# Designs tried in a protein design run: peptides against a protein of PDB entry 3PUK. Part 28

Target 1, 227 residues: chain A of PDB entry 3PUK
Amino acid sequence: ERGLKSVVWRKIKTAVFDDCRKEGEWKIMLLDEFTTKLLSSCCKMTDLLEEGITVIENIYKNREPVRQMKALYFISPTPKSVDCFLRDFGSKSEKKYKAAYIYFTDFCPDSLFNKIKASCSKSIRRCKEINISFIPQESQVYTLDVPDAFYYCYSPDPSNASRKEVVMEAMAEQIVTVCATLDENPGVRYKSKPLDNASKLAQLVEKKLEDYYKIDEKGLIKGKTQS

## One batch from the design tools (peptide; aimed at target 1 K11 Y212 D216 E217)

Design b2_p11_5_s3 (made by RFdiffusion4, then SolubleMPNN; from b2_p11_5, 5 letters changed)
Fold by OpenDDE base, seed 4:
Structure b2_p11_5_s3 (fold): chain B 227 residues (1-227), chain A 11 residues (1-11)
Amino acid sequence: as target 1 above (227 residues)
Amino acid sequence: EEAQYELSLVK
């Protein structure tokens, strides 16, 4: 049984680094908050060097241009990260790198994608979604990246009900990416708590798994797995 | 081999 960290790294290596690899070429890699944590959880700097990454930069920070080098953006599909990318390539005077490869950790909304296409299409060599929206902690443990999840899930204020639903949806999507990464379609089990959060989340995950595995990434129907 | 490729999104 292979650990979750190894599985995640293998997926990133295959989906990202192998996808844009060119012999003898070094790239600058741009990370956001989530992908920084993600890579830190499943690889070392030595691993990234072996994959042709010379330096890692924070996408949120102002950076000096390196116009002779191509950039690998491994980022979340958020307005903040996308806006930072657009700042790097949005105008001729602002172009910081030779070209860009973009890999999103999750589904990129059409609005964001169209925005990128409209402004930076000439600079982009690749744009791909790899569907890893969790951080592996241990062999069987992961964490989710959902802002304010704890607050809204346990808020006693009824006015937060709608926000709680949004948070639950986000968590469910991220759990599905765990299953996809593991190539599993499990039955969902949960422990009852004073609140019905676990039950609601389980229902959402079950529904999203059904949708996801109607046709998997290889065009195959995947049945339920024993978990 | 620095030819520009058309933007391709894979989902």
Scores: peptide ipSAE 0.018, ipTM 0.486, DockQ to the pose 0.287
OpenDDE base, seeds 1, 2, 3, 5: peptide ipSAE 0.000, 0.008, 0.000, 0.018; ipTM 0.353, 0.424, 0.367, 0.488

Design b2_p11_5_s4 (made by RFdiffusion4, then SolubleMPNN; from b2_p11_5, 4 letters changed)
Fold by OpenDDE base, seed 1:
Structure b2_p11_5_s4 (fold): chain B 227 residues (1-227), chain A 11 residues (1-11)
Amino acid sequence: as target 1 above (227 residues)
Amino acid sequence: EEAEYELSLVK
């Protein structure tokens, strides 16, 4: 049908841009490190202009207020990105923009979510979670955003065992987001040697896929698809 | 917009 990049773009268009679109309205879009990479992998600036985005700003950078315009925050649910948002709309400073639409790339922890609500709820017009935690590279290839994955997965130091498990969980979760995006429930294939990392990851992915497809968004059970 | 806010911020 279509390449992974086009599928990702279509999902973002539907989940983010269509959700907050208003005729004749331009928005400033705020991105963090991950979403910058994500959008750059699957769209052009001209595409964003067509979706009503006038300019893109880095959420981590100091920015001048544009108080007459609404802002679209497309960010990861991390303390760093959330803190930057809170500086824009929190009680400690003047609001940088007229209002905020927030779209998280993954599940936002309750602690962060409640922190946002307590601080600047009246400035938020929309707050939603989408499920995209990967970067499409080509039609059937993607990469994951898991810091220090190489180090911990291949470390012989036993002191890193707990962190390795955390990394494996994060990788598995992101792989499941790919499957969810593609609406697939595949069989998992892996190479076991020389380390058991691939086997462990495969088991985690299979378990998470099973959990995800017990009940999908429409209340349906999805069967296995080809690998 | 306030109504949309209330609905969208439910976990």
Scores: peptide ipSAE 0.023, ipTM 0.530, DockQ to the pose 0.275
OpenDDE base, seeds 2, 3, 4, 5: peptide ipSAE 0.019, 0.019, 0.022, 0.019; ipTM 0.539, 0.532, 0.520, 0.537

Design b2_p11_6 (made by RFdiffusion4)
Pose (drawn by RFdiffusion4):
Structure b2_p11_6 (pose): chain A 227 residues (1-227), chain P 11 residues (1-11)
Amino acid sequence: as target 1 above (227 residues)
Amino acid sequence: EESELELEREE
């Protein structure tokens, strides 16, 4: 099947689980708020065992160290989600697991990355970005994770316009991970209609997905596709 | 013990 959640599942399995899957052994997966919703969206937690995951745990709440099991961090590039990882490895009195495999849902900010590039420890065996920043609500419908996006798009023009841009970019780079997961590099068009916001956004997506496929590293897509 | 850390994407 080619359901939207089937496509995403096919990506998580190959880009995450298989990428660190060692046939004979199992791992503990750690999830933040987003990745929980993402995984609950495209599979049952039963399917995870077959993928090398014996235990899934919340990265937020404190956990008991299992220094003989390797950890699979499947998290978003969020300050909270990352600060929690740094609690397990490096500073201080660490560690908590035998090894660390980090998989970011989206591009990791240099600011956050530096905070973990230091307290690195030989543990962090891998750090990849897979570019999945959306929810496959239905086989043909997707939703983003841009908190309070509606308000910051139609609010007046007061002090909180600086956040509007933050929301506008968050939508743009998040929409881009939808195209990348679908292995599509589509042409961009907007409606040129009420308030003309789709124009500003259409430009951000157009610019960001040009920069994106200048880096992909999957190598499957470059230049505009038939979409 | 320490090692180098880099950012990578899917291949």

Design b2_p11_6_s1 (made by RFdiffusion4, then SolubleMPNN; from b2_p11_6, 7 letters changed)
Fold by OpenDDE base, seed 2:
Structure b2_p11_6_s1 (fold): chain B 227 residues (1-227), chain A 11 residues (1-11)
Amino acid sequence: as target 1 above (227 residues)
Amino acid sequence: EKKKLKLTRPK
């Protein structure tokens, strides 16, 4: 039984690197803020070299074109990251790379994908979701990437209620991706005091887990595993 | 020949 970091790396290797592997070919890999943290948490640069990555670049930064090389975009399905990608391939004359492989860390909305198709479809060799939206910290511990989660969850201001719900939904979704990665349907345990946030989050997680496994297992609900 | 771009989602 392996630690979470090794499981995450194995999934990335299989879902991303093996998926776009071509013998003898090197790629440039583009990362955003989340995927930079993700890869840093579960692999070394030497590991990436072994997978055919010559260099990693930050998608948010201005980069010089390398038109003879293909690019592997390992990014979150956010407007910011997608916009940066679109800038790389938006014009026929100013494509930064030969072609692109896109791997999203989470569900990509159809609207966002359609935007990509409309502008850059001919430049893209592969577009895939892999559903890893968490950072492995320890063997069984992980961190979530939800901006301002602490602030909104613990805010006494009722005007933040809507934002609090959005944050909790995002957290729940990321927790589900952990379970999906580990192929587990854990029992949810929590302490609710002093606030009901933990209880609410637990309910959201349980519901989303149920929905996930119903869909994934063709209507079969996986039994509860260790949390 | 290149196929039309599609988004591959996990099963």
Scores: peptide ipSAE 0.364, ipTM 0.868, DockQ to the pose 0.401
OpenDDE base, seeds 1, 3, 4, 5: peptide ipSAE 0.357, 0.293, 0.360, 0.362; ipTM 0.866, 0.817, 0.867, 0.867

Design b2_p11_6_s2 (made by RFdiffusion4, then SolubleMPNN; from b2_p11_6, 5 letters changed)
Fold by OpenDDE base, seed 4:
Structure b2_p11_6_s2 (fold): chain B 227 residues (1-227), chain A 11 residues (1-11)
Amino acid sequence: as target 1 above (227 residues)
Amino acid sequence: EKKELKLERPK
């Protein structure tokens, strides 16, 4: 049995650290709320040191410039995190760091990327998406990072129906990222509740999985597996 | 090394 934590860490090492590694170079790593939890769940500070990270900083906090060092932004593709990045690099005269590598944990909308590009493209060495939008808990257990998911999904107020759909969409997307991380295309099983939220979520997951696994990055079709 | 910044997405 492969632990999900080890799988996630291996993915981060490959997709993030190996991607931006330069021999003898140390970087400052900027984390947001989600990636702080993510890394805390699957690695130690000593592991990060081995990957060339001298210090980790919270992107939301005011930080002193370290203009001689490059920064690795491992963040979620949210307006809040991006705005914090833009404060670091948006002004040419007030750049916090020498350059930036940006790795998003999930899909980054073009509009959000374009905002970054328009402001500080010259300072950015890499801008990549990775598919890790979950927190590994146990070997096969993970926690989704969807704000107010429980509240909206189980709200008896019909006025929250639209919001519930948005939340379930986000949950489904994150489940797909788990599948992508594990490199599998699972069948979806669920137990229906009175509100049939599980059924709806399952349908969304199935649809997204179908779209995602039509063709992999190498042009191979992945078959469905049991989960 | 001035190249156009691209958002690199996994498939």
Scores: peptide ipSAE 0.555, ipTM 0.910, DockQ to the pose 0.446
OpenDDE base, seeds 1, 2, 3, 5: peptide ipSAE 0.551, 0.551, 0.552, 0.551; ipTM 0.910, 0.909, 0.909, 0.909; seeds 3, 5 fail the geometry check

Design b2_p11_6_s3 (made by RFdiffusion4, then SolubleMPNN; from b2_p11_6, 6 letters changed)
Fold by OpenDDE base, seed 5:
Structure b2_p11_6_s3 (fold): chain B 227 residues (1-227), chain A 11 residues (1-11)
Amino acid sequence: as target 1 above (227 residues)
Amino acid sequence: EKKKLELTRPK
């Protein structure tokens, strides 16, 4: 299978499950809104069972402690998700699980990481970014998760200009994560609109791609790939 | 017993 779903699953398997795999060990996996959608798009429960996940829990919901089991947190680096994690491990006596592995879907700000570290570092066995911030739909189709992107990009209100830039930045970043996942450096194609939003986004993507592959782990500079 | 917690980031 060469579809994007397969590629995404392979990356998750390698970056997350293989990373924290321990023979004979089962884990509880905690998901947020985004990662629930992400995993639902690219795997089945049977796949997760094969990777040593016994149950999946929603990080936002109240959960009964399972103190003898370790937890795998596959979550977005947001204050909301992190706060839920911190509630699980904030106090020694109230720890929900034995220990935690944390895998962030995107860049985790140092401030957020420091908050985690200051609160419950001893409970965490692993903390890693994996940079998957999109939902695969088809072989070459994906959906970005940028809240209110349409609203801000097409808002006639000049007061939303700043937010528009933030949205475009987020979209560009997510597109770059797709490219990283696919190991591609595409020549960006777009259709110009009256507001030139597509052009601006394309410029941001190109810039971020250059930055990414300049310091790529592989140490390679890739040529342009058809997109 | 445990080493300092670090955030692993891809390059």
Scores: peptide ipSAE 0.404, ipTM 0.878, DockQ to the pose 0.475
OpenDDE base, seeds 1, 2, 3, 4: peptide ipSAE 0.384, 0.378, 0.292, 0.414; ipTM 0.875, 0.872, 0.825, 0.882; seeds 1, 4 fail the geometry check

Design b2_p11_6_s4 (made by RFdiffusion4, then SolubleMPNN; from b2_p11_6, 4 letters changed)
Fold by OpenDDE base, seed 2:
Structure b2_p11_6_s4 (fold): chain B 227 residues (1-227), chain A 11 residues (1-11)
Amino acid sequence: as target 1 above (227 residues)
Amino acid sequence: EKSELKLERPK
């Protein structure tokens, strides 16, 4: 079996780098907080160089224009990251790069995409979702990017109930992306906590997995696999 | 030359 890091790297290589590769062309790659961690977890700078990336830059920072080069945006579909992208291409005179390839790590809402489309569609060569919303650590271990997950899940304050649900939904969604990446439909296992958070999360994951594979496999349900 | 920009989703 392949380690999760190698699987993730292979997915990124195929879905992102191979997809936008042009022979002899170098690109600037823009990363946000999540994708910085993601790539750091599964590749080296030398690997990125081999994929035609000359330099990586933080999308959140103000950057000098390099108008002769195309930019590869590997970012999460968040308002913050998208807003930063839009600033790079906000006006014809202020375009920082020659063109853009956008690869989102997760589902991008139509409303957010429409905002991009309305603003700078002519500057974009590709816009794709690749559904990798987790950080691999070990062969079968990963971490999730859900802000304040621990705080809200274990909060005794009833006023945090709605936020707790949002956090659990986000966690479940990211777990599903792991399964999708590994092409697995696992039987979910858990140990219940006093607050029954593990059970609730497991239920959400199972439901989302079921829905995913129903759609992905044209109505077919994959047998349960072991993760 | 270039078609309308679309969001390409997996599956």
Scores: peptide ipSAE 0.544, ipTM 0.893, DockQ to the pose 0.406
OpenDDE base, seeds 1, 3, 4, 5: peptide ipSAE 0.539, 0.541, 0.543, 0.541; ipTM 0.893, 0.891, 0.893, 0.890; seed 5 fails the geometry check

Design b2_p11_7 (made by RFdiffusion4; failed a check: a repeat of another design)
Pose (drawn by RFdiffusion4):
Structure b2_p11_7 (pose): chain A 227 residues (1-227), chain P 11 residues (1-11)
Amino acid sequence: as target 1 above (227 residues)
Amino acid sequence: GERTLITEEDV
């Protein structure tokens, strides 16, 4: 099947689980709020065992150290989600697991990355960005994770216009991961209609996905595709 | 797509 959640599942399995799967052994997977919704969206937690995951736990709440099991961190590049990882490795009195495998849902800010590039420890065996920043609500419908996006797009023009841009970029880069997961590099068009916001956004997506496929590293797509 | 920031050989 080619359901939107089937496509995403095929990506997570190959880009995350298989990428650190060691045939004979199992791991503990850690999730933040987003990745929880993402995984609950495209599979049952039963399917995880077959993929080398014996236990899933919330990265937010404190956990008991299992220093003989390797950890699979499947999290978003969020300050909260990352600060929690740094609690397990490095500073201080650490550690909590035998090894660390980090998989970011999206591009990691240099700011956050530096905070973990230091307290690195030999533990962090991997750190990848898989570029999946959306929810496969239905086999043909997707939703983003841009909190309070509607308000910051149609609010007046007061003080909180600086945040509008923050929301506009968050939508743009998050939409780009939708195209990248579908292995599509589509042409961009907007409606040129009420308030003309789709124009500003269409430009951001166009610019960001040009920069994106200048780096992909999957190498599957470059230049505009038939979409 | 995929991007790798750190590998086991880097550490």

Design b2_p11_7_s1 (made by RFdiffusion4, then SolubleMPNN; from b2_p11_7 with G1A E2V)
Fold by OpenDDE base, seed 2:
Parts: sequence; C-alpha cells; structure tokens
Structure b2_p11_7_s1 (fold): chain B 227 residues (1-227), chain A 11 residues (1-11)
Amino acid sequence: as target 1 above (227 residues)
Amino acid sequence: AVRTLITEEDV
C-alpha cells in the first residue's frame, strides 16, 4: 500500500516534472506558500535535483534575473501568485527568465487564466492545472489549507454564516482534490454534531465528487470506492 | 477537463 505522500509525489512527478522535462536542461523552480509546504511534505531537495531543478525560489520575493534559464512555476492559482508571475514577464525589460512553465495546484479562474494568456503568452511554454490542494501528513492523513476554517465552522455568531459557507465550500473542494489524486470516489462518511457541519460538508463533497467524475478528463464515471 | 496552454519550444 502506497502512502499518501508517495502518491502525491508520483502525481507531481508525472504531471509536472515529466511533463516539462528536457534532456540536459536545468530549471529554476518558483514556489508560493502552499507549494512550498506541499513539496516539503512529500519530497527532499535531492528528489528535486533528480527532476532537473537547480534552485528553488520564492515567487513573492525579489529575485535576480537569470535570463538564460527557464522557470518552472508551481503555484496556486491566486491573484497574488499570478501577479508575481506577471511581474516576472510583464515587459521585455522585466523578463527574469528565458521562458516559463506554469503548473497550477487547482483550477485557475477564467479571469486569471485569460489575463495570463493576454499578457504573457509568448513567454509561456506550458500552462496546466494539476489539482492538488492538500498537504499529505501520513499514509491516509492530510491537512487542508483553508484559513480560519475551524474558527468559522464552529462559530456561534450568525454574522459569520457567509464566511462559514465559503470555508465549507473551500474545504469540500480540497477534499475532492484528494479523491482525484487518489483516483477514488469515496462513500462519504461522517458523524453528526450539534452544528451539523459534518453533514453539510459531506453533502458538498458528494456533490462535487459527482460533478468531478461527470466531467472527468478521461470521461470516466467511477463507482463509489472505500475510503 | 484541464485547460492547457502550450507554445513551441526553443530550437
């Protein structure tokens, strides 16, 4: 049985590194906060070296241009990360790298995707979405990256209802990415609590799973699996 | 479905 970390690494290796691999070529890899945590959880620097990564840089920091090297952006599809990328390639004088490969950890909003295409298409060799928005901890354990999730989900204040809904939606989306990564369509199990958050989350997950597999790139509808 | 943008590689 493969641990979750190994499964995640395998997916990243296949979807990102193998996809942009060129013999004898080294790349600079740009990471954001989430992808830094993600890679740290499932690989070592030696693994990245084997995949043709010479150095890792933080996308949010000012960096010296390396105009003869291509850059691999492994980032979240957020305005902040996208804006940092756009600054790296926004003008001829500002181009920090030879070209870019972009791999988003989740679905990129159309507005951001179109903005990238319109402004930097000539600098982009590849841009893909790989759908990994969780951090593996143990063989079957993962953590979600949803700020203040616990606080809002269990807040008794009615004024937090809208924020709670947003948080629940984000959690459900990330759970679905785990299922997609593991190639599973689980029967959702939960224990009800006084606030009924578990039931609501389960319903959201089930709905999103159905939607995901209906529109799966491979055109496959999978039966429910054990999880 | 995954949206993909691909351009030609440098020679």
Scores: peptide ipSAE 0.083, ipTM 0.738, DockQ to the pose 0.357
OpenDDE base, seeds 1, 3, 4, 5: peptide ipSAE 0.078, 0.082, 0.087, 0.076; ipTM 0.736, 0.738, 0.744, 0.728; seed 4 fails the geometry check

Design b2_p11_7_s2 (made by RFdiffusion4, then SolubleMPNN; from b2_p11_7, 3 letters changed)
Fold by OpenDDE base, seed 5:
Structure b2_p11_7_s2 (fold): chain B 227 residues (1-227), chain A 11 residues (1-11)
Amino acid sequence: as target 1 above (227 residues)
Amino acid sequence: MVRTYITEEDV
């Protein structure tokens, strides 16, 4: 049984690097906070070099233009990351790179997707969603990157109830990407807590799994694998 | 669930 890290790396290699690979071509790769953590968890710099990446840059930082090179954006579908991308290509005369390949770690909202198309369509060679929004830690252990999840899930303040729901949804979505990455449709088991957060999360995951596999990339209905 | 956008230049 192969470790989760290797599975994640293989998926990234296939979905991202193989998808945009051109013989003899080097690219600059742009990462955000999450994808920096993600790649750091499952690959080495030497691996990225082998995939044709010459330089890694932080999308949030000011960067010098390299107009003769194409850029690979591996980023989260957030307004912040998208806005940074748009700044790189928003002006024809001031494009930072020759062209862009964009790979989102999760489902990109239509509003952001349309914003990109409206502003920079001619500069974009690829724009895909690869559905990896978790950090592999060990062979079968992963973590989620949901800001302030702990605080909102366990806050006794009723004013945080709405935010708790948002956080729970985000966590459920990320868990589904784990299942998608592993090509599994599991039954969900949980430990009951007084606040019943685990039960709520389980229900959300089950629902989202159902929705995900109804519109599976392969057009197939996947049955439950395990619990 | 995966959406793909490709420009005509690459088609």
Scores: peptide ipSAE 0.058, ipTM 0.706, DockQ to the pose 0.433
OpenDDE base, seeds 1, 2, 3, 4: peptide ipSAE 0.054, 0.052, 0.056, 0.049; ipTM 0.690, 0.688, 0.689, 0.698; seed 4 fails the geometry check

Design b2_p11_7_s3 (made by RFdiffusion4, then SolubleMPNN; from b2_p11_7, 6 letters changed)
Fold by OpenDDE base, seed 3:
Structure b2_p11_7_s3 (fold): chain B 227 residues (1-227), chain A 11 residues (1-11)
Amino acid sequence: as target 1 above (227 residues)
Amino acid sequence: MTITYLTEEDI
């Protein structure tokens, strides 16, 4: 299949599965709600089997220990997901799995990273951010999976102003991961009227794109993609 | 929120 789904799958394959691949080794994969939707949108169970995944489990559900197997955590960098991970490795006697590979869909805040480092560092073989925080729906369509975005962006209640800013920042970060996945640095266009929501979001995206491509590992500033 | 990404090149 051609399009955004195939690009996303290829990126996940390279960034996650190839990175933790060991010949003859099977892993248990732990997903949260977002990554469950993400993988369901771009791959099949047969694809995951080919990548050495034998079992997929929800990180939020009660699970039986499989102490002889390593676990691959593909999760969002949220307090809830991190807390569930930490419970799996909290005590030496109660470890659910042999070791962990952790791949975050987006930037993991220092507070959460430090919490992991302090508690479970010896059990972790890999910890990486892959920058895919959107769900490909079609070849050229994606969703951000932010259910409250509409409410906070368009609420007339001034008490929601701070929440609106937080939601717009989060959406802008997610949009940047789309551009990063496509290896594009586009110019952002928006309709300014009747509300300034589109303008605000566009400015946030532009700023975050600039920041993202300035930090690129090779120090190469990627110029704007010519439209 | 659904966003359509129009690319000139068939990705």
Scores: peptide ipSAE 0.014, ipTM 0.416, DockQ to the pose 0.024
OpenDDE base, seeds 1, 2, 4, 5: peptide ipSAE 0.014, 0.006, 0.008, 0.006; ipTM 0.429, 0.328, 0.368, 0.358

Design b2_p11_7_s4 (made by RFdiffusion4, then SolubleMPNN; from b2_p11_7 with G1A E2T)
Fold by OpenDDE base, seed 5:
Structure b2_p11_7_s4 (fold): chain B 227 residues (1-227), chain A 11 residues (1-11)
Amino acid sequence: as target 1 above (227 residues)
Amino acid sequence: ATRTLITEEDV
């Protein structure tokens, strides 16, 4: 059985590296906090070298220009990451890299997408959305990257209700990306907790799964798989 | 559908 790590790596290889591959070309890869963790969980530096990545840089850090090289941005579709990208290409005379390939780990909000398009479309060779927003830990285990998830989900404080909802939505979205990556439409199972958080999360996941497979280009409603 | 933006590569 191919572990989840190998599945994720294969997806990244196909969706990102193969997509922007050019013979004999090396790229600088820019990562954010999430994608750093993601790649660290499923590949080694040697793997990235084989895919034509010479250097990995943190998008949040101030970086020296390497104007002769193209940059591969593998980042989350967040305002923070997008803003960092825009700073790299904000002026024609001060571009940090020769050109950019952008791959988002999830659906990019229209507002952010339009902002990118309006600001630096000429510098972007490709911009795509891939559906990988989870961290593989073990062969059958993944970790969600939702800050303070435990704190808000288990907080009895009513003042945290709004934040709890946001956290649950984020978790549900990430779970759906796992299912998409594994090509599964699971019957969602959960254990009841005192605050019924698991039930709420399960409902969100089910709804989002339905939406995902209905909108999927294949138009194929996959039957529920065993999970 | 995955949105894709593609621009011409510099020759």
Scores: peptide ipSAE 0.113, ipTM 0.747, DockQ to the pose 0.334
OpenDDE base, seeds 1, 2, 3, 4: peptide ipSAE 0.048, 0.049, 0.098, 0.112; ipTM 0.697, 0.707, 0.742, 0.746; seeds 1, 4 fail the geometry check

Design b2_p11_8 (made by RFdiffusion4)
Pose (drawn by RFdiffusion4):
Structure b2_p11_8 (pose): chain A 227 residues (1-227), chain P 11 residues (1-11)
Amino acid sequence: as target 1 above (227 residues)
Amino acid sequence: DAVDTGLTFPE
């Protein structure tokens, strides 16, 4: 099947689970708020065992160290989600697991990355960005994770216009991961209609997905596709 | 399959 959640599942399995799967052994997966919703969206937690995951746990709440099991961190590049990882490895009195495998849902800010590039420890065996920043609500419908996006797009023009851009970029890069997961590099068009916001956004997406496929590293897609 | 951030180390 080619359901939107089937496509995403085929990405997570190959880009995350298979990428650190060691046939004979199992791992503990850790999730933040987003990745929880993402995984619950495209599979049952039963399917995870077959993928090398014996236990899933919340990265937020404190956990008991299992220094003989390797950890699979499947998290977003969020300050909260990352600070929690640094609590397990490096500073201080660490560690909590035998090894660390980090998989970011989206591009990791240099700011956050530096905070973990230091307290690195030999543990962090891998750190990849898989570029999945959306929810496969239905086999043909997707939703983003841009909190309070509607308000910061139609609010007046007061003080909180600086945040509008923050929301506008968050939508743009998050939309780009939708195209990248579908292995599409589509042409961009907007409606040029009420308030003309789709124009500003269409430009951001156009610019960001040009920069994106200048790096992909999957090498599957470059230049505009038939979409 | 994914973008490497440069923190890939062998066992």

Design b2_p11_8_s1 (made by RFdiffusion4, then SolubleMPNN; from b2_p11_8, 5 letters changed)
Fold by OpenDDE base, seed 1:
Structure b2_p11_8_s1 (fold): chain B 227 residues (1-227), chain A 11 residues (1-11)
Amino acid sequence: as target 1 above (227 residues)
Amino acid sequence: SSLDLGLTRPE
């Protein structure tokens, strides 16, 4: 098996760069906090150059307009990132770039999508979800991006119980994206002590895996793979 | 523009 980093890169190359590639065309790529970490974990700047990216910019920062170039937005579907995108294209007279290709790392809520559509749909050439919500650390290790996960999962305060559940759901979803990226449907193993957090998370992952592979891209059910 | 899903997943 190939390392997780190479698999992630290959998926990004296929789902993002190949999808919007035009011969001889260079693009500016806009990244947010998560996608900066993601790309840094699985590629080099030289790799991005080969994919037709001339420069990368942080979407959260003020940027000079480059109105003759198209922009590739590789961002998370968050209000913050979407708002920054809308600032770039919200006004026809003040568009920072010629056009936009948008690739979200996860499911984009309808509310955010509708907001984009209502504001600058004519500037968007492509809008796609690619479902990569993890950071590959090494060949068989990855990390999740869930803010305050430690705090809520291990908080002794009962008032945080609802937040703990939300965090676990988010973690489970990200784990499923790893499995999807690897085309795996593994058995889930965990240690339940001293807290039941691992057991709860495992159950969520199993449920989400079952739901995900109920109908795959080809309309087939994928069987369990060895963990 | 329309949103296209890169992977099949439940709504």
Scores: peptide ipSAE 0.019, ipTM 0.545, DockQ to the pose 0.115
OpenDDE base, seeds 2, 3, 4, 5: peptide ipSAE 0.014, 0.013, 0.014, 0.012; ipTM 0.562, 0.574, 0.558, 0.567; seeds 2, 3, 5 fail the geometry check

